# Peptides against a protein of PDB entry 1MQS: the designs that were tried, part 93

Target 1, 223 residues: chain A of PDB entry 1MQS
Amino acid sequence: ILKMLFLNKDLNNNDNITTITDDIFNQQEIIWKVLILDIKSTATISSVLRVNDLLKAGITVHSLIKQDRSPLPDVPAIYFVSPTKENIDIIVNDLKSDKYSEFYINFTSSLPRNLLEDLAQQVSITGKSDKIKQVYDQYLDFIVTEPELFSLEISNAYLTLNDPKTTEEEITGLCANIADGLFNTVLTINSIPIIRAAKGGPAEIIAEKLGTKLRDFVINTNS

## One batch from the design tools (peptide; made by RFdiffusion4, then SolubleMPNN)

Design b2_p19_1_s3 (from b2_p19_1, 7 letters changed)
Fold by OpenDDE base, seed 3:
Structure b2_p19_1_s3 (fold): chain B 223 residues (1-223), chain A 19 residues (1-19)
Amino acid sequence: as target 1 above (223 residues)
Amino acid sequence: MSETYTIGNAKFNYGKFIG
């Protein structure tokens, strides 16, 4: 829970809550945030944290998601709520109204794929996806239907990506080529893909490049 | 492990909450 309050940054687990909050408070400028809860998560938070702990974590205001909340457009918000259609709709409405500056969404349990897709679709329509900084849940469980495997037939791609002698520029170039191939494939299939990629590697680079290409294409097609 | 998800024009930093 503390990790969530500090925007899911890595914390030293060997320290008690008070030590962690004091150290962070002393070392870094505190980022003031709003915490949005539901009935279930309120009980969870209350069992683990004291009001003083929330304050030390930079929580200025906490409120229930279903209650009327005052706009704080210059303040980032942390949502810690159940993964329900109702809560998703409220979050999206808050996004539409620019109720907060940034949105850090944490679901109390696993978010089913259909709701993830719904959230993504609604957010995409708003044009404010950049304000959604994080989406987390307790357990990521995705059902993968029959996987289709295909090859772009790019020579030595695996070797290039895994050779420690390969330069960053070469990797970037190769990732661009892969993204181009994937883009062409997507257009051929004529479907909007869900792109999933691990962070910190070539997959992320490819995903980013592919996403950009797809976005650009959609914009150009609708112009 | 955190992952990046892109659906349409929406991009998310998505991960598992731990503790």
Scores: peptide ipSAE 0.054, ipTM 0.663, DockQ to the pose 0.276; fails the geometry check
Fold by OpenDDE base, seed 1:
Structure b2_p19_1_s3 (fold): chain B 223 residues (1-223), chain A 19 residues (1-19)
Amino acid sequence: as target 1 above (223 residues)
Amino acid sequence: MSETYTIGNAKFNYGKFIG
């Protein structure tokens, strides 16, 4: 929970919450932010943190997601709420209304794929995706079932990417080629994709390259 | 393994919170 309050930065896992907050408060300037909760997450927060802990974590105000909240367009917001359609709709509405400067979304449990897609779709329509800095759920494993699978038919891609003798330059080159292929596929489908990739491997490199290409394309076509 | 989802400039990360 503290990690969430500090925008998912790595924290020393000490048993004493007060010590952690004091150490952070003394070491660096606190970023002030708003915390948005629901009934479930309120119970969770209340069981772990005190009001003083929230203040030390930089939470200037906290509110329920279903409550009428005043806009704070210059203040970043942390959402810690259940992964429901209702909450997603409210978050998107807050985004549309520029209620906060930045959005750090944390779901209290695993986000189903259908809701992830819904969130992505709604955010894309707003044109304000840049304000969403992070979306987290509570579980490390997010399995996405792919109803439609396609291949770029690049020969020996798997072998090349997994061969320890392959150079970084070769990997980078291959990843660029894959990203180009995916980019062309996306353009053919004529839809903004959700790019999903495992961290720490070639998939992440490909995802980053593809993302850059898509962003550049959108900028050029709207101009 | 942690996964990343990206839509435009929106970054989706899935992991277990600590704290």
Scores: peptide ipSAE 0.030, ipTM 0.640, DockQ to the pose 0.170
Fold by OpenDDE base, seed 2:
Structure b2_p19_1_s3 (fold): chain B 223 residues (1-223), chain A 19 residues (1-19)
Amino acid sequence: as target 1 above (223 residues)
Amino acid sequence: MSETYTIGNAKFNYGKFIG
């Protein structure tokens, strides 16, 4: 939960809550945030954290997701809510209305794939995907099969990306080219993709670049 | 291996919350 309140940054949780919050509060610039909860998550938060802990985490206001909330377009929001269609729709509506500056979404349990796809689709249509910084759930507890496979036919891409002599600039350039190819493929397929990539490598770089391209395209087409 | 799902700048990450 503390990790969530600090925007899911890696925290060393070896210490007690007070020590962690004090260390972070003293070492980092505090980012003031709004915390949006539901009934279930309220109980969870209350069982683990105190008001002072929330304050030290930069939570200035907390509200229920179903409550009428005033717009705070310059303030980032943390959602910690159940993975339901209703909550997703509310979040998307909040996004459409520019209720907050940034959206950090955390689901209290596993997000079903159909709801993930729904969220992704709705967000993409708004052209405001850049405001959603992250979406977390507790577990990815399903196996995904890959029924469709294709290649961009970029010669020696794997070799280049895995050659220790390849420079970061070369890697970045190649990743951009791959992202361009994927972007064109997505447009050809005429569907809104869910981009899945391994973390910590070139695939993540490509995913980010592709995401940016898609966002820009959506914004331009809706303007 | 940890995976990320993205749409634009929206990042969908999965993992166990700690704390």
Scores: peptide ipSAE 0.025, ipTM 0.629, DockQ to the pose 0.143; fails the geometry check
Fold by OpenDDE base, seed 5:
Structure b2_p19_1_s3 (fold): chain B 223 residues (1-223), chain A 19 residues (1-19)
Amino acid sequence: as target 1 above (223 residues)
Amino acid sequence: MSETYTIGNAKFNYGKFIG
């Protein structure tokens, strides 16, 4: 996240957030930026960073993507939003209106190829592709609530899993989504976990899916 | 991993970032 706030430049990772921001603040000219979020990414940022951290990172204003935002044509914008068609359309509209000077787009999770192509096509039509400086796919499908606890913040997961009317297909789909979120979390933490799950329920399904994903990743990364 | 993505006159850097 800090790298994103500094336009994905390499940062010295050996220090805590405060030390990093202080060092950067003292050593480099602050580039003031606008941070554009959605509801999900707002929760993510709030769980990891404090207001002072954002300020030290050069975030002058932060806003929701769906809110009316004043144009700041001389200010670069960082988008950190979910990879949805709606958000892409809003970004493109902001581009068309010259709302900001530069666009650094970061998606909170994996961007499907079709959406990437859609973004590229729409940007191409605007003739303002030069303003799109970066497009990054993030792996932050989690909210850190405390040092050793996090949440995927999947809507209605508890209700879905406990509703007797929920179909097997729906459960399987939800388990897959949870496994994906956990997988992305593991990659973000950069540590291979020991997976523990209760037997005989959705947790076991999730654990199996996650285990498979991790194994496949290790194999593919080492090849 | 990062790559350059081009469609028509649109060219931009796309990368997967973890962390």
Scores: peptide ipSAE 0.039, ipTM 0.709, DockQ to the pose 0.669

Design b2_p19_1_s4 (from b2_p19_1, 9 letters changed)
Fold by OpenDDE base, seed 5:
Structure b2_p19_1_s4 (fold): chain B 223 residues (1-223), chain A 19 residues (1-19)
Amino acid sequence: as target 1 above (223 residues)
Amino acid sequence: MTETYTLGNAKFNYGTLIG
């Protein structure tokens, strides 16, 4: 998240958020930026950063992507939003209207290829591709509730997993979604976890799926 | 990892940010 706020410049990951922001604030001229969020990313940012942290990162204004926003044609914008067709369309519309000087687009999760192609196509049509400085996806599909506890904020997950009326297919599907969220969390933390799960239930299914994903990832990155 | 994505005349840097 901090990298995103500093336009994806290399930051030393070993430092605390406060130390990083203080060092940058003191050593470099702050580039003032607009931060565009959606409901999901707002929750994510709010769980990790304080308002003062945003200010120290050079965020002058933050707003929801669906809200009417005033043009700031001389100010760069950071988008941190869900990878949806709707959000892409809004970003492109903002681009068309020259709403900001530069566009740093960060998606909260993996951007499907079809949406990436759609974005590229729409941007191509505008003739303003030069204003798109960066397009990143991130693995931040979680909310930090406590320093050692986080939530994927999957609605009714517990109820669904424990309802005897839930089909095995539904359970498997939900477990896959949970595993994806956990995988994203692990990647964000940049640490390989020891997975512990109770046997004989959904937790085991999730653990197995997560383990597979992590193994596959490690193999692909070391390759 | 950052890669250049090209579709038609559109070119932009695309990558996955971790952390």
Scores: peptide ipSAE 0.031, ipTM 0.667, DockQ to the pose 0.717
Fold by OpenDDE base, seed 4:
Structure b2_p19_1_s4 (fold): chain B 223 residues (1-223), chain A 19 residues (1-19)
Amino acid sequence: as target 1 above (223 residues)
Amino acid sequence: MTETYTLGNAKFNYGTLIG
């Protein structure tokens, strides 16, 4: 919960809530944010944190998801809510209305695939997927960071992928290599991304391969 | 725009989003 409140920043696990919050507050590194809860998560938060703890964690305001909330377009929002269709629809509506600057979504329990797909689809339609910074549940922590250019330093990758003389086997092989590189990158950043790729090209192949690798890794790690 | 997506969790298989 504390990690959630600090947007998945690394925290010293040996320190108590007070020490962590005081240190961050004193260093002027506090990020002010809104906390959106439901009835269930309110009970959870109240059992663990005091109002003062929330304030020290940078929670300037907290509200129920079903309540009418004022827009704070320059303030990031943390959602900590049950994984329900209703809550997803509300989150998406908040996204559509630019209610907050950034969206950090944390579900109180496992998010079923159908609901994740629904969320992803709705977000895609809005064209505002860049505002979704995290989607977290009991099993996954997705950090959708801002777009960044980087290179895997694979020689002539662009040429190979775009050369009409390149065989399907060569493309597949190269895509596998790229996927391996991306996989290693993912491991380095210690976050499981949501992978988005254009349909019908090498990017889709890479995405599929990377997804498989990540799934296998997660299964192996959680087993 | 059609995009493909996948997640690291085993519960989330490779899929395609329509937007």
Scores: peptide ipSAE 0.020, ipTM 0.462, DockQ to the pose 0.031
Fold by OpenDDE base, seed 3:
Structure b2_p19_1_s4 (fold): chain B 223 residues (1-223), chain A 19 residues (1-19)
Amino acid sequence: as target 1 above (223 residues)
Amino acid sequence: MTETYTLGNAKFNYGTLIG
């Protein structure tokens, strides 16, 4: 999540939020941004970040996607919202109206191919595709009790998981690798997160694998 | 490294985040 607030640049996952924000603040000029959320993502952000953390990340304004928002045409926007047709339509409308200078779109869960194509098609019609700087999805959404944040950027994950030529074994293997990475990272956090995953996709597979690993670990440590 | 998705004149830098 913190990575998202810094436009998905690589961050040192071993550092706490304060160290990361202070280092960035000292090294680079803060880019002020608008953060657009929905009800689900608001809960996620609130569980992990404090108001001061958002400010240090350069978030000057945060609003709900369905709420009427004032135009800020000179300010870049970060969307962190559910991958729904409704939200996509709103984003496209915001693009059409030049509501913001740049659009960094992060979906809270996996983006289906049909919705990606719909987004691309609508954006192409506007002629303003250059304003769309990033489109990211996520396979795991979770609530953590500690302020420590981590993210794994998986290159080509969407294509690999959605390519019809990809075998079930390859998908399973990739999900296992992701789960291992998450497990190792979570162990650095002194709390077990509540894991939420979209049903019927890779997110569910990853969540199940991670859950099993965490449960096994707890059993072995208490034994 | 992020990938690029292109449909018509629309081009996106996209990727997947975990956690």
Scores: peptide ipSAE 0.040, ipTM 0.664, DockQ to the pose 0.424; fails the geometry check
Fold by OpenDDE base, seed 1:
Structure b2_p19_1_s4 (fold): chain B 223 residues (1-223), chain A 19 residues (1-19)
Amino acid sequence: as target 1 above (223 residues)
Amino acid sequence: MTETYTLGNAKFNYGTLIG
């Protein structure tokens, strides 16, 4: 998240958020930016950063993507939003209207190829592709509520997994989604967890899927 | 790691952030 706020520049990872923001704020010319969020990303940002942290990162104003926003044609914008067709369309519309000077687009999760292609096609039509400085996706599908507790914020996950009317396919799909979220969390915190799960239920399925993903990742990064 | 994505006249610096 901090990297995103600093336009994905390399930051020294060894310092606390406050130290990093203070050092950058004091030592370098701050680039003031607009931060555009959606409901999901707002929750994510709020769980990790304080308002003062945003200010120190050069965020002068933050708004929801669906809100009416005043044009700031001389100000760069950071989008941190879900990878949806709707959000892409809004971004493109903002681009068409010269809403901001530069566009730094960060998606909260992996951007599907079809949506990337859609974005590219729409941007190409505008003739303003030069204003899009970067497009990133992230592995941030969790909310930190406490230092030792987080949530994937999947609605009705428990109910769905425990409803006898839920199909095996639905359970498998949901377990995969949960495992993906957990995997992203593990990558974000940069710590390999000891996985504990109850046997004989969805938790075990999730644990197995997560374990597989982690193993595959480790193998692929070390080869 | 950043990659360049090009479609038509649109060019993007595309990457994935971890953390």
Scores: peptide ipSAE 0.178, ipTM 0.779, DockQ to the pose 0.691

Design b2_p19_2_s1 (from b2_p19_2, 9 letters changed)
Fold by OpenDDE base, seed 3:
Structure b2_p19_2_s1 (fold): chain B 223 residues (1-223), chain A 19 residues (1-19)
Amino acid sequence: as target 1 above (223 residues)
Amino acid sequence: EKEKRYQEFLSKYSDLTNF
């Protein structure tokens, strides 16, 4: 996994993840990348890496492949997804749209020959095969246990956020409290979240606050 | 030209199907 995040460059296998990431980070050899995942690969990544590990590996943004993603034409992308027809179609569409500068495709398991041929056919039509820098099979089989649901047990959170009489300051304060709880949860379970939030409401505020807290934590830990 | 690109792509990544 770590090798994948460094664009499949040779890494010293005798070093642990922390040592490898620290060495590369300190040498200023980080290439900033976008990481595209699916549900299965998200679980795999979360089981092996911490948020700090992703950042040290140069992953500035990570998202689900099925989510709407903003174009970043100057940023290389790492895909780490299941070898399915659906995912291949999405990758090709991203290629057609020039969504990223370079495409590093890593499948979570073996790519069947028929899907490889389909990928090749679609890519050949685009005329943009040069943007695909790598295609790999990672063959990662992990048993991961993730909580499907948890609660912060904050009393009357829903009522407070939806009451028209609630002040902006009260909403902001509650959102900060929720973000703190989520932050602590992330650290406790050692998971890397993909945050989804509705736009224009408290959920977005919480998401932004959580993101800031995670970034600040990583910066402070590396100082 | 499309066929050429197709064959080049397959040739480059043919080893992916070995497992």
Scores: peptide ipSAE 0.322, ipTM 0.867, DockQ to the pose 0.152
Fold by OpenDDE base, seed 4:
Structure b2_p19_2_s1 (fold): chain B 223 residues (1-223), chain A 19 residues (1-19)
Amino acid sequence: as target 1 above (223 residues)
Amino acid sequence: EKEKRYQEFLSKYSDLTNF
């Protein structure tokens, strides 16, 4: 998250958030930015950072993407939002209206190819692609509740997975969602886990899916 | 021109993860 707030520059992630922000704040000229969030990413940010941390990172204003926002044509904007068609449309509309000077787009999870193409198409029509400086999928689709505990915020997951009335399709779909969330978490913490799961149930399905994703990621990153 | 920009944009961000 801090990396994102500093426009995806390399940071020493081993230090305390406060130390990082203080060091950067004191040693470098602050680039003031606007942070645009959605409901989900707001929860994510709030679980990790304090308001003061945002300020120290150069975030002068933060707003919800669906809220009416005042134009700040001379101020760069960081979008940290879910990869949805709706959010893409809003971002493009903001681009069209020259709402900000620069656009640093960070999606909370993987951007599907179809949405990337949609974004590309819309941006290409505007002729303002130069204002889009970054597009990232940050894989930050989780809530940090404690230093050693996180939540995917999937409602009724346990009930759904253990209800005998739940269909195989529903289970498979939910397992995929859980695996995606876990994958995002793993990427965020930058530590490849040893996966252990009970056999013969949803946990095994999730473990297999997660394992596959991690292996594929490692292969793709090393290629 | 639009097509060029479209392709350039896709090329620039083609490495985004699709997991």
Scores: peptide ipSAE 0.312, ipTM 0.865, DockQ to the pose 0.301
Fold by OpenDDE base, seed 2:
Structure b2_p19_2_s1 (fold): chain B 223 residues (1-223), chain A 19 residues (1-19)
Amino acid sequence: as target 1 above (223 residues)
Amino acid sequence: EKEKRYQEFLSKYSDLTNF
């Protein structure tokens, strides 16, 4: 998250949040930025950072993407939002209206190819691609509840997976979502886990999906 | 890999704008 707030520059990851923010604040020129969030990403950030941390990262204002926001044409904006068509449309509209000087777009999880193409298409129409400075998948679609505990914040996941009325499609879809969330978490932690799951249920499905994602990722990163 | 996404965006953009 801090890396994102500092425009995805490399940071010394061995330091605590306070040290990182203080060091950067003291050693580097702070670029003041607007932070644009959605409900999910707000929860994510709030689980890890305090308002003072945002300030130290150069965030002057943070707002919800769906909120009416005043134009700040001379201020760069960091978007940290879910990879949805709706959010893409809003970002493009903000671009069209010259709402900010620069656009640093960060998605909480991987942007699907179709949405990436849609973004590119819409931006091409605006003729303002030069204002888009970054497009990143951050893989930060989870909540840190405790230093050694996280939540994917999937409502009623346990109930859904254990309800005999739940369809196979619903289970499969939910398992995919869980696997995606776990994948994001693994990438963020930057440690490959040992996956253990009970056989014959949703846990196994999740484990298999996660394992596949991790293998694919490793193959793609080593190439 | 994060930079790769941006490059993918640029590539798609380029393809669409014929640049």
Scores: peptide ipSAE 0.147, ipTM 0.768, DockQ to the pose 0.063
Fold by OpenDDE base, seed 5:
Structure b2_p19_2_s1 (fold): chain B 223 residues (1-223), chain A 19 residues (1-19)
Amino acid sequence: as target 1 above (223 residues)
Amino acid sequence: EKEKRYQEFLSKYSDLTNF
C-alpha cells in the first residue's frame, strides 16, 4: 500500500509504517496527491493506515470514486479501486473531464482481459492516454485485522461450505473466490507458501486452485 | 485512426503494468 502511495517506487525494506512514512517525509519532497477509493479499498486502506499516515505519504484528499469530487487539474490522482466496469467508466469520465493532472491507476486485484480491453478502448477515444502514468494490479483484496491475521471478507463462507443444501457449483465458486483472495495475500507477502490441505473437502479444492494460480504466476513472471 | 490509437494504448499499457 505504501509503495502504491509513493507511485510504486521502490521503498527501503522497513517493516514499520511509521518509520517508512517518517523517513520518506523527511528525506524526499512530498508530492501531494489525491487518493480515490471504492468501498472495498477504503476498508483495506483503513485496516492498515491512519489519516496521519496518508498525510505523511502525501495524500491531501481521499474520496470515494462514486462521490461527487471537485476537480483538481494540477494534482495527480491515485486510484485504488476494484477492477469493475463501473470503476473503469468513472475513471475514464474523470480522464475526459481533466479532473486531475495525472492518473495512477491501481486495481485491488487483477483486471480481467475484457475489462482491460474496454479500458484501453475508452481511453484511446479520449485522446488523453498520456495522462495515465501507471496501471497496476495490486492484489490487495483483503482486510488486515491484526498484524498476523487477515480476512477475505467473504460472508457466510463457513455456513455455505458446510450446508448440505449448498450445490457443488456454489461450493466450487466460493472455493475459487477464496483461492483468489489467498492468491492476492500471497503475492502481497511476496513469499510462496507450502500449501497443505485436508483431502476430500473444500480445503482441497481451494488448495488446488491456489496452487494452480501460483504456478501460473511463477511461470508467467519468470518468462 | 481509432484502431491505431487503441493499439498504441494497449502497447503502452503493457509497459505501464507491474508485470
Scores: peptide ipSAE 0.024, ipTM 0.654, DockQ to the pose 0.327

